# Designs tried in a protein design run: peptides against a protein of PDB entry 3PUK. Part 17

Target 1, 227 residues: chain A of PDB entry 3PUK
Amino acid sequence: ERGLKSVVWRKIKTAVFDDCRKEGEWKIMLLDEFTTKLLSSCCKMTDLLEEGITVIENIYKNREPVRQMKALYFISPTPKSVDCFLRDFGSKSEKKYKAAYIYFTDFCPDSLFNKIKASCSKSIRRCKEINISFIPQESQVYTLDVPDAFYYCYSPDPSNASRKEVVMEAMAEQIVTVCATLDENPGVRYKSKPLDNASKLAQLVEKKLEDYYKIDEKGLIKGKTQS

## One batch from the design tools (peptide; aimed at target 1 C108 F113 C120 R125)

Design b1_p27_1 (made by RFdiffusion4)
Pose (drawn by RFdiffusion4):
Structure b1_p27_1 (pose): chain A 227 residues (1-227), chain P 27 residues (1-27)
Amino acid sequence: as target 1 above (227 residues)
Amino acid sequence: SDDEEPSEFDYYNHEKKEFEKIVFKPE
């Protein structure tokens, strides 16, 4: 099947689980708020065992160290989600697991990355960015994770316009991971209609996905595709 | 061996706007 959640599942399995899957052994997966919703969206937690995951746990709440099991961190590049990882490895009196495998849902800010590039420890065996920043609500419908996006798009023009841009970029890079997961590099068009916001956004997505496929690394897609 | 595996970082650098691979070998 080619359901939107089937496509995403095929990406998580190959880009995350298989990428650190050691045939004979199992791992503990750690999830933040987003990745929980993402995984609950495209599979049952039963399917995870077959993928090398014996236990899934919340990265937020404190956990008991299992220094003989490797950890699979499947998290977003969020300050909270990352600060929690640094609690397990490096500073201080660490560690909590035998090894660390980090998979970011989206591009990791240099600011956050540096905080973990230091307290690295030989543990962090891998740090990848897989570019999936959306929820496969239905086989043909997707939703983003841009909190309070509606308000900060139609609010007046007061002080909180600086956040509008923050929301506008968050939508743009998040939409781009939708195209990248579908292995599509589509042409961009907007409606040029009420308030003309789709124009500003259409430009951001156009610019960001040009920069994106200048780096992909998957090498499957470059230049505009038939979409 | 397991302890001989290096630390590997593959990421997007926002300052250089490029993809970078960094490998730290165990000492």
Fold by OpenDDE base, seed 1:
Structure b1_p27_1 (fold): chain B 227 residues (1-227), chain A 27 residues (1-27)
Amino acid sequence: as target 1 above (227 residues)
Amino acid sequence: SDDEEPSEFDYYNHEKKEFEKIVFKPE
């Protein structure tokens, strides 16, 4: 299938599963709320089995140690998910798994990253950031993982103005990750007043796209694609 | 042994505005 779901799955397969693949090795995969929804939207359990995942566990739940197996953490870079990971590996006595592979769905804040390195670097075999902070609904439709986005963006309460800006920034960042995943640099077109929500979001997206492609890992500035 | 495998971190340093790779060797 040529839809967004297949693109997302291919990205995860390449960036996560292929990166930590070891022949004959089975892993336990730990998911958070976002990645559970993400994987559910683009793959089946059979697909995960083919990638060497024996069982999926929720990172937020209490889990029994399986010390003979390595764990694959596919999680969002949030304090909650990171804290759960640190509980699994923060002490030698509390080590739940043999070792960890960590893949974040977005850029991890420096503070969280430093906390991980300081606490359990010896237990980690791989830690990598990938850009996949959206959920595909259908072939051309996706949902952003921005809590209360609609509420804050369209709230008539002026006290929410600061929060609205934060939400718009987060939305713009996730839209950029979609573009990166699709390997597209879209032209942003809008016809609205400069101060309305749509215009502001569009401007943020445009700016972030420019910044992203300037710092692309390949050092290649990609031109705007005809989308 | 699995314990001898290096730890590899690939991340974006926001302060430096650059991608970094850190490799920790097993002691």
Scores: peptide ipSAE 0.434, ipTM 0.853, DockQ to the pose 0.742
OpenDDE base, seeds 2, 3, 4, 5: peptide ipSAE 0.415, 0.425, 0.432, 0.423; ipTM 0.848, 0.853, 0.852, 0.852

Design b1_p27_1_s1 (made by RFdiffusion4, then SolubleMPNN; from b1_p27_1, 14 letters changed)
Fold by OpenDDE base, seed 4:
Parts: structure tokens; C-alpha cells; sequence
Structure b1_p27_1_s1 (fold): chain B 227 residues (1-227), chain A 27 residues (1-27)
């Protein structure tokens, strides 16, 4: 299977599960809204069981402590998700789990990352940024997780201009993560629209692609591929 | 021992503009 779902699952398996795998160890996995959708789109519960996950919990909900088990946090790098994590491990006297593995779906701001390190470093075994910020819908189709993207991008109301920019930035970032996941540096194609949204987005994507590959782990700019 | 396992942080540092790997050993 060469579909996008398979590619995404393979990425998660390699970057997350293989990275924290210990023989005979079971973990509780904590998900946020985005990663819940992401995993639901590309795997089954049986797949997660095979990867050593005994149960999935929602990070936003109150949960009973399971102090004998380690927790795998697969979450977005947002203040909301991070705050929930910090509530689980912020108190040295009372932790919900034995230890934590944290995998962020995208780049985490330095301020947020530093906050985690400063407060919970001793409880964390792994804390990594991976690059999966999209939802595979079909074999060759993906959905960007940007709330109200359509509304703001195509709103004629000038009062939404600031929000529109934020949304477009988020979209561009997620498109780049798709490319990174597929290990491709594609040429950007677009059709101009009256509101010039496509052109603006294309420019953002091109810029971010260039930046991403420059700062990738390999530090190499890949040649453009046909996609 | 699990208590002796280091904490490994791998991230892109905006400040340093590069990928960073930090290994923190328990005291």
C-alpha cells in the first residue's frame, strides 16, 4: 500500500512507536483533538495494540492516575495540550503516570518547549518534534487541520484580514509537513483567484518549503520533485 | 535502571536556528 494513509502510519510508527518501544512494556497513549483524528484516519486500535498501547485517553479530560505505567503523549504543540500534560506531571509529589514520552506533531515554540523542560524534565524520557500536521482522507487526499480556514480565507470582510493571515500561515505549514512526510520537495502549482488567496498561499508554501529543508535534520536542500 | 535513563529532547531551536538534541541525565 502506497497510499497517503499508509505513508502517514509508517511515519508515525517509525518516528513515535519505534522510538519509544521497549520490549514487554505497555503504555497509555494520550491524544488531543488533532492526533485523535490523525490516528483514526490511518490506523486501527489493533494496530496500536501491536505497538504496545493498552489504552487511549483524551488529554483534555480528567483521568485517573495509572502510576505504574508510562504515558505516550502524541499531541500538537499547543498551549492547551501542553498545559494538560503539565497538569499530569507538574507536581513532583503526584504524577498521573510513571514517566512520559512526548511527541509533537509539529514545531514547538521555544517558549513552550522551555516551559516543559523547566517543569517536568525529570519525568520525560523522550520529547521530540515530528512532522505530521495533516489528516489523510484518501489514498492521495489530505485535509488540513485549520479551523474555519474556508471562512476566513474567502471572507470578503476586511475585519478578518488578520485572522486570514494566521490561517494561511497555518495552512502553509501543514502543506509543508505533508511534503516532508512524503519526502518530496514539489513544485507549487496554483490558479490565481480574485482575492489572490491561492497566490499568497503558494508563496507562503514555497518560502516555508525552502526554510524547512534548510533546517531539516539532514540540513540539505532537496531538489524539486514532480508531484 | 529506568531511574537512570536520561531525558532526551530533540527539537528545532528558534533561538539557535537549528535542530538541537539535548540529553539530560538524572542527578
Amino acid sequence: as target 1 above (227 residues)
Amino acid sequence: SEDDEPSVFEYYSEKEKKRVKEVIYPE
Scores: peptide ipSAE 0.552, ipTM 0.903, DockQ to the pose 0.766
OpenDDE base, seeds 1, 2, 3, 5: peptide ipSAE 0.540, 0.541, 0.544, 0.540; ipTM 0.900, 0.899, 0.903, 0.900; seed 3 fails the geometry check

Design b1_p27_1_s2 (made by RFdiffusion4, then SolubleMPNN; from b1_p27_1, 11 letters changed)
Fold by OpenDDE base, seed 5:
Structure b1_p27_1_s2 (fold): chain B 227 residues (1-227), chain A 27 residues (1-27)
Amino acid sequence: as target 1 above (227 residues)
Amino acid sequence: SEDDEPSEFEYYSEKKKKREHIVLYPE
């Protein structure tokens, strides 16, 4: 069986590249820190060329306009990445590209989405959420994009309690995106040692899984599966 | 033309805790 990397690549190919593909058309692809790592983990540059990507650019860097080419933004729904996008299309006279295809790796917060709609909606040809908020390492191993997760989860300082909750919420959300990617609704299992963090995280994951599959893309409620 | 076709996608509203269909119109 092929590992998680192949599954992730297949999802990206179908959800992103196939979605915006046009015969004979080349696009510039803009990546942020997370999506750079994500693509690096599951594909090669030659694979991207086959998908109609001529150049990969870092969204955080200053870039020269290429006004005759469309841009594919594969980015995280963060203020930093969104702000960089808005700078590319915020002014009619200063548009860097012909048009934009936006694919977010996760749900975009309402505040950010509204900001995009208000400022540059006319420049957007596609906008979708793909729900890939993890980096595949091995067949059954992945990493989460939650800064300082270990530090806050295992902090003995009670002053970090609020931050710990935020981190655990983010982790739970990203675990659900893994399940969505694999089309699984697993029963959550955990080890409680050394702290009760695993139990708390498990509860959050269970709740989010239930919510996700109630309103999934197919409109179906799935039962528990093995994972 | 394909370039003039509006884009529709499913968007999750954090405020409403549900998915919504959003339509964007290209220039």
Scores: peptide ipSAE 0.030, ipTM 0.581, DockQ to the pose 0.612
OpenDDE base, seeds 1, 2, 3, 4: peptide ipSAE 0.041, 0.006, 0.023, 0.029; ipTM 0.623, 0.382, 0.581, 0.520; seeds 1, 3 fail the geometry check

Design b1_p27_1_s3 (made by RFdiffusion4, then SolubleMPNN; from b1_p27_1, 14 letters changed)
Fold by OpenDDE base, seed 4:
Structure b1_p27_1_s3 (fold): chain B 227 residues (1-227), chain A 27 residues (1-27)
Amino acid sequence: as target 1 above (227 residues)
Amino acid sequence: SEDDEPSIFEYYSEKEKKRVKEVIYPE
């Protein structure tokens, strides 16, 4: 199966599970709202067990300490998720888990990253940004995790203009992560008026694609491919 | 020993405008 779900799972397996794999070691995995949906869309619990995950916990909920086990945080780079992590490890005397592996689904702002390093670096074995911020719905179809995207993008209320821009940026970023996940640099195609949402989104995607490939792990600009 | 394992951070630095890998060894 070469469907998007399979590609996403393969990406997660390679970027997350293989990266922190230790023979015979079981981990507790902490998920936020987005990553819960993401994993649910592309894998089963049995798959996670095979990757050394014994239990899945919601990062937002209060949890009992399991101090003898390491935790795998697969979370979005948001203040909310980061704060929950910090609550788990912020206290030097009381940690919920033995150590942490953190994998962010997207670029983490320097401010958040520095906050983590300053407070919990000794408890962290790995902290990486991976590039997966979309939900595969079908073999070749995905959805963007942007709350109220439809409402703000198509709202006639001018008071929502600022929020619309934020949503558009988020959508563009997630589209770029799809391309990155698929290792494709597609040409953007659209038919719309210059000032409508589709045109704006297309422009944002093009710009962000250029930026991404300039600053990717290899530091190479990839040529355009057929999407 | 797990206590001697380094912390490895890999991220894109907005400040430096590049991918950064930091290895922090325990004190």
Scores: peptide ipSAE 0.564, ipTM 0.906, DockQ to the pose 0.756
OpenDDE base, seeds 1, 2, 3, 5: peptide ipSAE 0.550, 0.553, 0.559, 0.548; ipTM 0.902, 0.903, 0.907, 0.902

Design b1_p27_1_s4 (made by RFdiffusion4, then SolubleMPNN; from b1_p27_1, 12 letters changed)
Fold by OpenDDE base, seed 5:
Order: C-alpha cells, then structure tokens, then sequence
Structure b1_p27_1_s4 (fold): chain B 227 residues (1-227), chain A 27 residues (1-27)
C-alpha cells in the first residue's frame, strides 16, 4: 500500500489518461519540472506505457517534431511551461505535434488561458484543469511546490512580509488541492509555530476550502469530514 | 475527421467566478 501515492496515481489516471484515451492511439507526453517529480513519485514508465504514452519529453528541452503524433501536455499553469507549449504550436507549418491535450495541475490564470486560446486553439483538442499540485511521499505525507516556503515563512525580517503572504497563499492553495485529491473537506487543526504561521495558514486553508467545494468539479458542497 | 474535432476547454474563469466549458469548432 502506497498511501497517498496510490491516491495521486488514481487521480491522474482518471483525470488525465482516461480523459484523453483513444484505443490504439499513442501519445507523446510533455512534462515540466513539477510533473516530472510528481509522476516519478507515484508511477513507473511501464505504467505510462499502459496508458498509451510512448515516450516522455521535457517541455523545457529542445525536441524534434513528431508531426504524426498527438501530444499530451501534463504541466503546471506557469508562464514558463505555457510559453514552451506555445513554441511547439506557434505556427501551422512549424507545429511539433499533430495536436495537443493539455492538463494543468492547478487553476490556470485567465491571462495564460486567453493567451493559449488566442494562439493555438485550433491545435488543442482538450484543455483541462486538474488539482494535483503536491508531491506525495510515503503514507499520507506530501510536499508542496512552493519555492522558498520555509525561508520566507520563518524569516524575522519585516522586509519579507509581502513575500511571506504570497507563500502562505500558495501553500493554502496546494493544501486545498490535497483535500480535493482525497475528496475530503477536513476540519482544520493546527499547533502554534514560530511567528504564528500555523494560525495564518489555517485561516487561509479554511477560506479556500469553502471556496473550492462551492465550485468543485461536481458542483457539490460537502460538509467537514474527519481528518 | 480529426481536423473537424472541436477544441474543448474546461477551466475556472476568474472573471466569471465559476467553472466554464467552452467548445470551439474549426471554421
């Protein structure tokens, strides 16, 4: 039993691979730094082959065109990853793949979404947001993809206050992502930590949980569950 | 044909504050 790893894999299989699967069709899968780590933590290459992936490529690297094959982009909704996608489909004559399926690991800002639609809509068959923005560890442990989170959260320097707020917001968002993955709306519990970060984070999580379940994928509102 | 396959976008619209599904058909 892999605990959270199995849950994450099941989520990816259902939300991504099953969503775009066509019998007998192979796809090239493009990953960024985060999704590379994510998939490495919860599956093997043999698992991806079973899901119709012939090869995985790093979206940041130079790649040769394979114009007869469709591409599956499993990427973070960041300017860097989106820009790399746009380069692959920037012109009709120079598109690297036959078409694209895009699955974002989190909510994509409207600005990035509109940029994609304006540039490459004809090349896209599916573009969908899913909620997996954490790396599963053994049992029920996970790590968040928030750069310098510990540094800024525990910095006593007042000049870092604004950055601390940004980090807290990002952490709260990713915790909600975990809850969504587990299909849980937990009652938030915390212990006091230096600089009262736990209390602040808990408040943000509670607020975002309410917002998420109000507008979740199924349009359902769930009560708080034990966790 | 595959050339006639529509583009389907499912996303959360910050502007509309809701999940949106858009289908774009080729010309």
Amino acid sequence: as target 1 above (227 residues)
Amino acid sequence: SEDEEPSVFEYYSEKKKERVKEVIYPD
Scores: peptide ipSAE 0.545, ipTM 0.896, DockQ to the pose 0.792
OpenDDE base, seeds 1, 2, 3, 4: peptide ipSAE 0.155, 0.535, 0.102, 0.030; ipTM 0.714, 0.898, 0.681, 0.598

Design b1_p27_2 (made by RFdiffusion4)
Pose (drawn by RFdiffusion4):
Structure b1_p27_2 (pose): chain A 227 residues (1-227), chain P 27 residues (1-27)
Amino acid sequence: as target 1 above (227 residues)
Amino acid sequence: EYESVSLEEREKNLEAMKELEEEAEKE
């Protein structure tokens, strides 16, 4: 099947689980708020065992160290989600697991990355960005994770316009991961209608996905595709 | 919470990540 959640599942399995899957052994997977919703969206937690995951745990709440099991961190590039990882490895009195495998849902800010590039420890065996920043609500419908996006788009023009841009970029980069997961590099068009916001956004997505496919690293897509 | 990532920042991160993987393999 080619359901939107089937496509995403095919990505997670190959880009995450298979990428650190060691046939004979199992791992513990750690999730933040987003990745929990993402995984609960495209599979049952039963399917995870077959993918090398014996236990899933919340990265937020404190956990008991299992120094003989390797950890699979499947998290977003969020300050909270990342600060929690640094609690397990490096500073201080660490560690908590035998090894660390980090998979970011989206591009990791240099600011956050540096905070883990230091307290790195030999543990972090891998750090990848898989570019999946959306929820496959239905086989043909997707939703983003841009909190309070509606308000910051139609609010007046007061002090909280600086956040509007933050929301506008968050939408743009997040939409780009939708195209990348579908292995599509589509042409961009907007409606040029009420308030003309789709124009500002259409430009951000156009610019960002040009920069994106200048790096992909999957090498499957470059230049505009038939979409 | 949210921070956008530029093209140069993306490239630098990829390089750093690859270096870390290489160091880990050596260990």
Fold by OpenDDE base, seed 5:
Structure b1_p27_2 (fold): chain B 227 residues (1-227), chain A 27 residues (1-27)
Amino acid sequence: as target 1 above (227 residues)
Amino acid sequence: EYESVSLEEREKNLEAMKELEEEAEKE
C-alpha cells in the first residue's frame, strides 16, 4: 500500500488540476526538476491525461511555442524555475502559450513574486501556492528536497553555521508541508543524537506548525494529532 | 535552490496572489 503517495496525488489533484480544470480543455504542463520527481512518484501519464494534460514539458529546456494552448506551471518557487517562466511570457511577442496557471509547491518569496507581477501579470490566470515540498517514497516515507542538508547539518566547521541554519529552516518548512498535506498537527518527537540537530529541527517544526495552522486557509487551529 | 521565507513575507505573498487572481478573472 502506498498511502502517502495516494495522499499526495489527491492533494495535487484537488489543489492543482481541479482548480484549473475546464471541461474539454487541454493544457500543456510545465515541470521543473522537483515536480518531475514528485509526479513520477505518485502518478502515471494516464492519470495526467485524465486531468486534461496533453503533454508535459521540462521548464528548463527550450520549447516550441504553442500559442493556442494554455500552460499549467507546476513548479518550485525558485529563481531558476521562475526565470524560466519569465522567459516564456516576458515579451508580448514571444509568449510561448496562451496563458499561464502557476502552482508553486511552496510559498513563493516576495522578491520572486514581484518579478512575476512586474513582467507577466497579464498572462497569469492563476497563481497559487500549495504545500508539497517532499517526495513520497513509501506508504509513510518521504524525502526532503534540501540541497546539501547532510553536509551542513553535520559539518564541524563553524563557518557553516549560517548555512546550517538555512538548511534547518528549509527542512522544517518541508516537514510542515507534509503535515499540512496530511492534514495533521502532530506532536513533535525526536531522538537525541551526538549533535543537537534533532532538537533544533524539532523546535523549528513545532513553531512552524503552530504558525501554519494559525494562518490556515480553513481558519482552524488544530490540536495535536498522532501520525 | 529552495529558499526559506519569513512568515511576514508569506502573508504578503498570499494576499498578493489572491489579488492577482482576482485581477486576472476580471479580464
Scores: peptide ipSAE 0.047, ipTM 0.514, DockQ to the pose 0.698
OpenDDE base, seeds 1, 2, 3, 4: peptide ipSAE 0.040, 0.031, 0.028, 0.038; ipTM 0.511, 0.528, 0.518, 0.496; seed 2 fails the geometry check

Design b1_p27_2_s1 (made by RFdiffusion4, then SolubleMPNN; from b1_p27_2, 10 letters changed)
Fold by OpenDDE base, seed 1:
Structure b1_p27_2_s1 (fold): chain B 227 residues (1-227), chain A 27 residues (1-27)
Amino acid sequence: as target 1 above (227 residues)
Amino acid sequence: SYQPVSLEERKKMLEEMKEIEKKAEEE
């Protein structure tokens, strides 16, 4: 059974495909590096066809315009992906597609959001954050997509200390997104040791989980789930 | 200048991927 993979797929189906689906309408889907890996890990091409996707495109590549079709952008909220989107819609005369539906895998910084709004607001039919920033491997195995995480966390170079904290924060955020996706509030167990990366990460996760579950979407406080 | 990838080419790639997927399911 596709344990975590099925959960991820179900979330994407509900949050993305069901959200923008229109009867009889086909869309072109634009993916970046992360979402390509994500979808490949949890669905098949036939699944995407069933969701009304006629073609899948890489957002980083130069593509011929298909002005009669709407585009579904399922992308990470990164400057690179956003810039590629802006190239598709930034010019009124050179729009690649009829309109855009944008679904970000995580929180989109205000700077990027404002950039999109200022340039392409009229072309956007939907813009949503779905909070999914991990790659499922096995039933309970997943990969965090944090560049150079190992390098910075275990670097002997003290000059990387500031970057280490940023990386650990990003890792913690992704772990929380996994928990949120699975609708779980796990109890974090760790033995605190000075300068221990695992302990530090655990503390960050715990803090973020607490913040997340203070008020859920229904305004309910959820207790920690026994692990 | 970089030539844009045509929609036709993308569709072809998609069909190829479908065939690969189908074969994998049959094995």
Scores: peptide ipSAE 0.077, ipTM 0.647, DockQ to the pose 0.017
OpenDDE base, seeds 2, 3, 4, 5: peptide ipSAE 0.071, 0.067, 0.061, 0.072; ipTM 0.636, 0.665, 0.661, 0.644; seed 2 fails the geometry check

Design b1_p27_2_s2 (made by RFdiffusion4, then SolubleMPNN; from b1_p27_2, 10 letters changed)
Fold by OpenDDE base, seed 4:
Parts: structure tokens; C-alpha cells; sequence
Structure b1_p27_2_s2 (fold): chain B 227 residues (1-227), chain A 27 residues (1-27)
């Protein structure tokens, strides 16, 4: 049984490490809060060493420049993480590292992407978005990275309705990324709750799955798989 | 700021990113 952790690690290895691998080259890897949790859930430091990572640094912390080394940024596309990246490379005279390889865990908003493009384009050797916005907890259990999901989904306050919808969309999107990572188009099962949140979320997931698997990377329709 | 992204948007973004990468390789 290939546990979810193994699948996630394989995805990261293929999409990130193999993509920027250069023989004999060591990189400094910069992580944010989410990717720290993500990697800790599916790999060990020894695994990262094997992938050419010499040291892991927290992107939010002040770090000493290592100008002779390239940096691998594996980060979420958030203003906080992007701002930290921009600080590292925004000044032509004070680049913290030799060059950057950037891998976002999700689609980067236009506003953030445009900032990166305008300020740091010359320092970017790679820039990719990978769909891995979840943390594997167990073999078949994952945690969604939606900070206020519980609060908004279970809030009885009608004033939170719009925010609740956004949160549900985000959750649905992340569930789809799990399915994409697993290369499966599962059926959705849920139990109805008094607030009908589970039903709504299930519908969103089903819709998004249909959209996602309607045309795969090869232009083929993927059938429903058992998960 | 979680927003659904279409496949078309993802493809477009990837092409934009490739352009950035190509520019960096020329330097």
C-alpha cells in the first residue's frame, strides 16, 4: 500500500528536486510555515540531503547571505512568503543567494506574481507552481491548509457567509489537488450536517473534480476510480 | 486568498514563468 506520505514525497521529489537537480550542486532550501510542515510529514533530513539540500532555512527569519550558493524556495504563494523572497533578491547589490529556484505549492495570485516578475526576474532560474496544498497526516488522511476553515464553516453568523463560501472553495480546491496528486478521480462521500456544509463542500469537490479531469495533461478524460 | 484557477489560467501562467526562466538563462 502506497501511503499518502509516500505519494506526496514522490510528487515533491519529481516536481521540485528532480526538476532543479544539478550534479554536484548543493542548494539552500527556504521553507515557510506550510512547507515546513509538509516536508516534515513526508520526509527526513537525510532524504533532503540526498536531494542536494545542504541546509534548510526558515524564509521568515533573518538569514546570513550565502552568495555563492543557489537557493531553492519551496513556499506557499502568500504575501508573507513572497515578501521574504523579494527581500532576498529585490536589491541587485544585496542578493542573499546566487540565484533562486522557486516552487509554489499552489497557483500564485497575479498580484504577487507581478511583483516577483518586476523585481526579481533576473535572479529566477526556475519558477513553477505545483499543486500540493495539503499535509499528509496518515496513510489516507490529509490536512487542508485553510487557516480559518473551522471558524467560518461552522459559524452561524450570516455575516460570514461570503467568507464561508471562499473557505469552502479553497477546501474543495485542495481536495482536488490531493486527488490530482494521487492521480485518482474518486467518488465523494459525505455525511450531511445540520448546516449542510458537508453537502455543499462535496458538491464543490465533485464539480471541481469533473472540471479538472475533463481534460488531463494528455487531453484525455479520466474515469472515476475507486479510492 | 484562495481562488479557483482554470486549467487555461494555469497554462498561461506556466508560459509566463517559462519566459522568466529563459531571460535568466541568458544572463
Amino acid sequence: as target 1 above (227 residues)
Amino acid sequence: SYQPVSLEEMKKRREEMKKIEEEAEKE
Scores: peptide ipSAE 0.479, ipTM 0.870, DockQ to the pose 0.533
OpenDDE base, seeds 1, 2, 3, 5: peptide ipSAE 0.437, 0.464, 0.472, 0.436; ipTM 0.855, 0.863, 0.865, 0.857; seed 2 fails the geometry check

Design b1_p27_2_s3 (made by RFdiffusion4, then SolubleMPNN; from b1_p27_2, 15 letters changed)
Fold by OpenDDE base, seed 2:
Structure b1_p27_2_s3 (fold): chain B 227 residues (1-227), chain A 27 residues (1-27)
Amino acid sequence: as target 1 above (227 residues)
Amino acid sequence: SYQPVSLEEMKKFKKEAKEIEKLAEEL
């Protein structure tokens, strides 16, 4: 069985690197917290060099301009990451890079997308959502990138109910991206004790899977696969 | 099947996450 890491790498290679590849062109790649972890889990620096990446930079850090080079932003669709991108291109001041290719790990909200378009459309050569929001581990194991997921899911405090829903939604989205990456539409099974969180999460996953495969560009209606 | 994560499993998760972060710093 091909390990999840190889599948994830293949997806990133196809969706990101092959999509923006230009012969003889080197790029600076900008990563955020999640994508740093993601790439670290499924590739080596040598792999990135082979894909035309000369330098990797943290998007959150102040960086020196490299005006002659194009930048590849592989980032999560968060206000923080988007704001950092906008600092690089959004001002009438000198742009940090020659141009930008943006690849979001998940659905970018229209509000963020419109903000980008309004401020720096002329600098953007590509903007795409690739739908990968999990960290591959050994074999078929993955890690969800949902901050404080445990705390909110198991918190007895009713004041955290809204946050719990947001967390569960994010978890469901990430599980769906795993399924999409593996080309699976699993029958979701769960254990609900002691809290009904698993049942709720299962329902969210099922709904999102249905939505994903209905809207799939290939028009593929996949039935439930064995999970 | 999905099972609610135990505190022990979460501790393991956090440990693994930290290891990944260390690897990320080496990139």
Scores: peptide ipSAE 0.000, ipTM 0.275, DockQ to the pose 0.022
OpenDDE base, seeds 1, 3, 4, 5: peptide ipSAE 0.005, 0.014, 0.000, 0.010; ipTM 0.285, 0.330, 0.293, 0.309; seeds 1, 3, 5 fail the geometry check

Design b1_p27_2_s4 (made by RFdiffusion4, then SolubleMPNN; from b1_p27_2, 11 letters changed)
Fold by OpenDDE base, seed 2:
Structure b1_p27_2_s4 (fold): chain B 227 residues (1-227), chain A 27 residues (1-27)
Amino acid sequence: as target 1 above (227 residues)
Amino acid sequence: SYQPVSLEERKKFLEEAKEIEKEAEEL
């Protein structure tokens, strides 16, 4: 059985690298915290070189302009990552790179999408949303990358209720991206927890799975797969 | 303020990005 790492790499290769690949062209790749972990889990630097990536840069850091090179942004659709991108292309005189190819690891919220469109649309040559928001660990094991998920989900503090909902939404989205990556529409099964978090999460996953397969390019609703 | 973006608007943006790429290739 092909390990989850191989599946993830294949997905990234086809959805990102093959999509923007031009013969003989090298790009700078910008990563955020999540995508750094993601790529480190499923590929080597040599693999990235083979895909035409000359340098990897952290999007959060101040970087020197390389105006003659195009940049591949493989980032999460978060305010922090988007803001860093906007700083790279927000000013005509201070563009860090020649052009941008943006690949989001998940659905980009409308607010962020509009912000990008309004500020730097002319610099963007590709903008795609890919569905990879999990970190592969073992052959069939992954971890969710939701900061402080455990804390907020199990916090008895009512002040964290809104944050808990956001975290649950993010977790559900990541689970759906795993399913999408594996090309599976599983029946959702869960063990009940004291705070009914599992039930809530299951409902969110089911809803998101339905939405995902309804809007699939093929317009085909895949049947439930036994998991 | 939250400004909802339609699927059509998203599609248009993606198409525009592709056109920019084509124009850049022709130069």
Scores: peptide ipSAE 0.200, ipTM 0.765, DockQ to the pose 0.211
OpenDDE base, seeds 1, 3, 4, 5: peptide ipSAE 0.171, 0.138, 0.172, 0.168; ipTM 0.743, 0.725, 0.747, 0.734

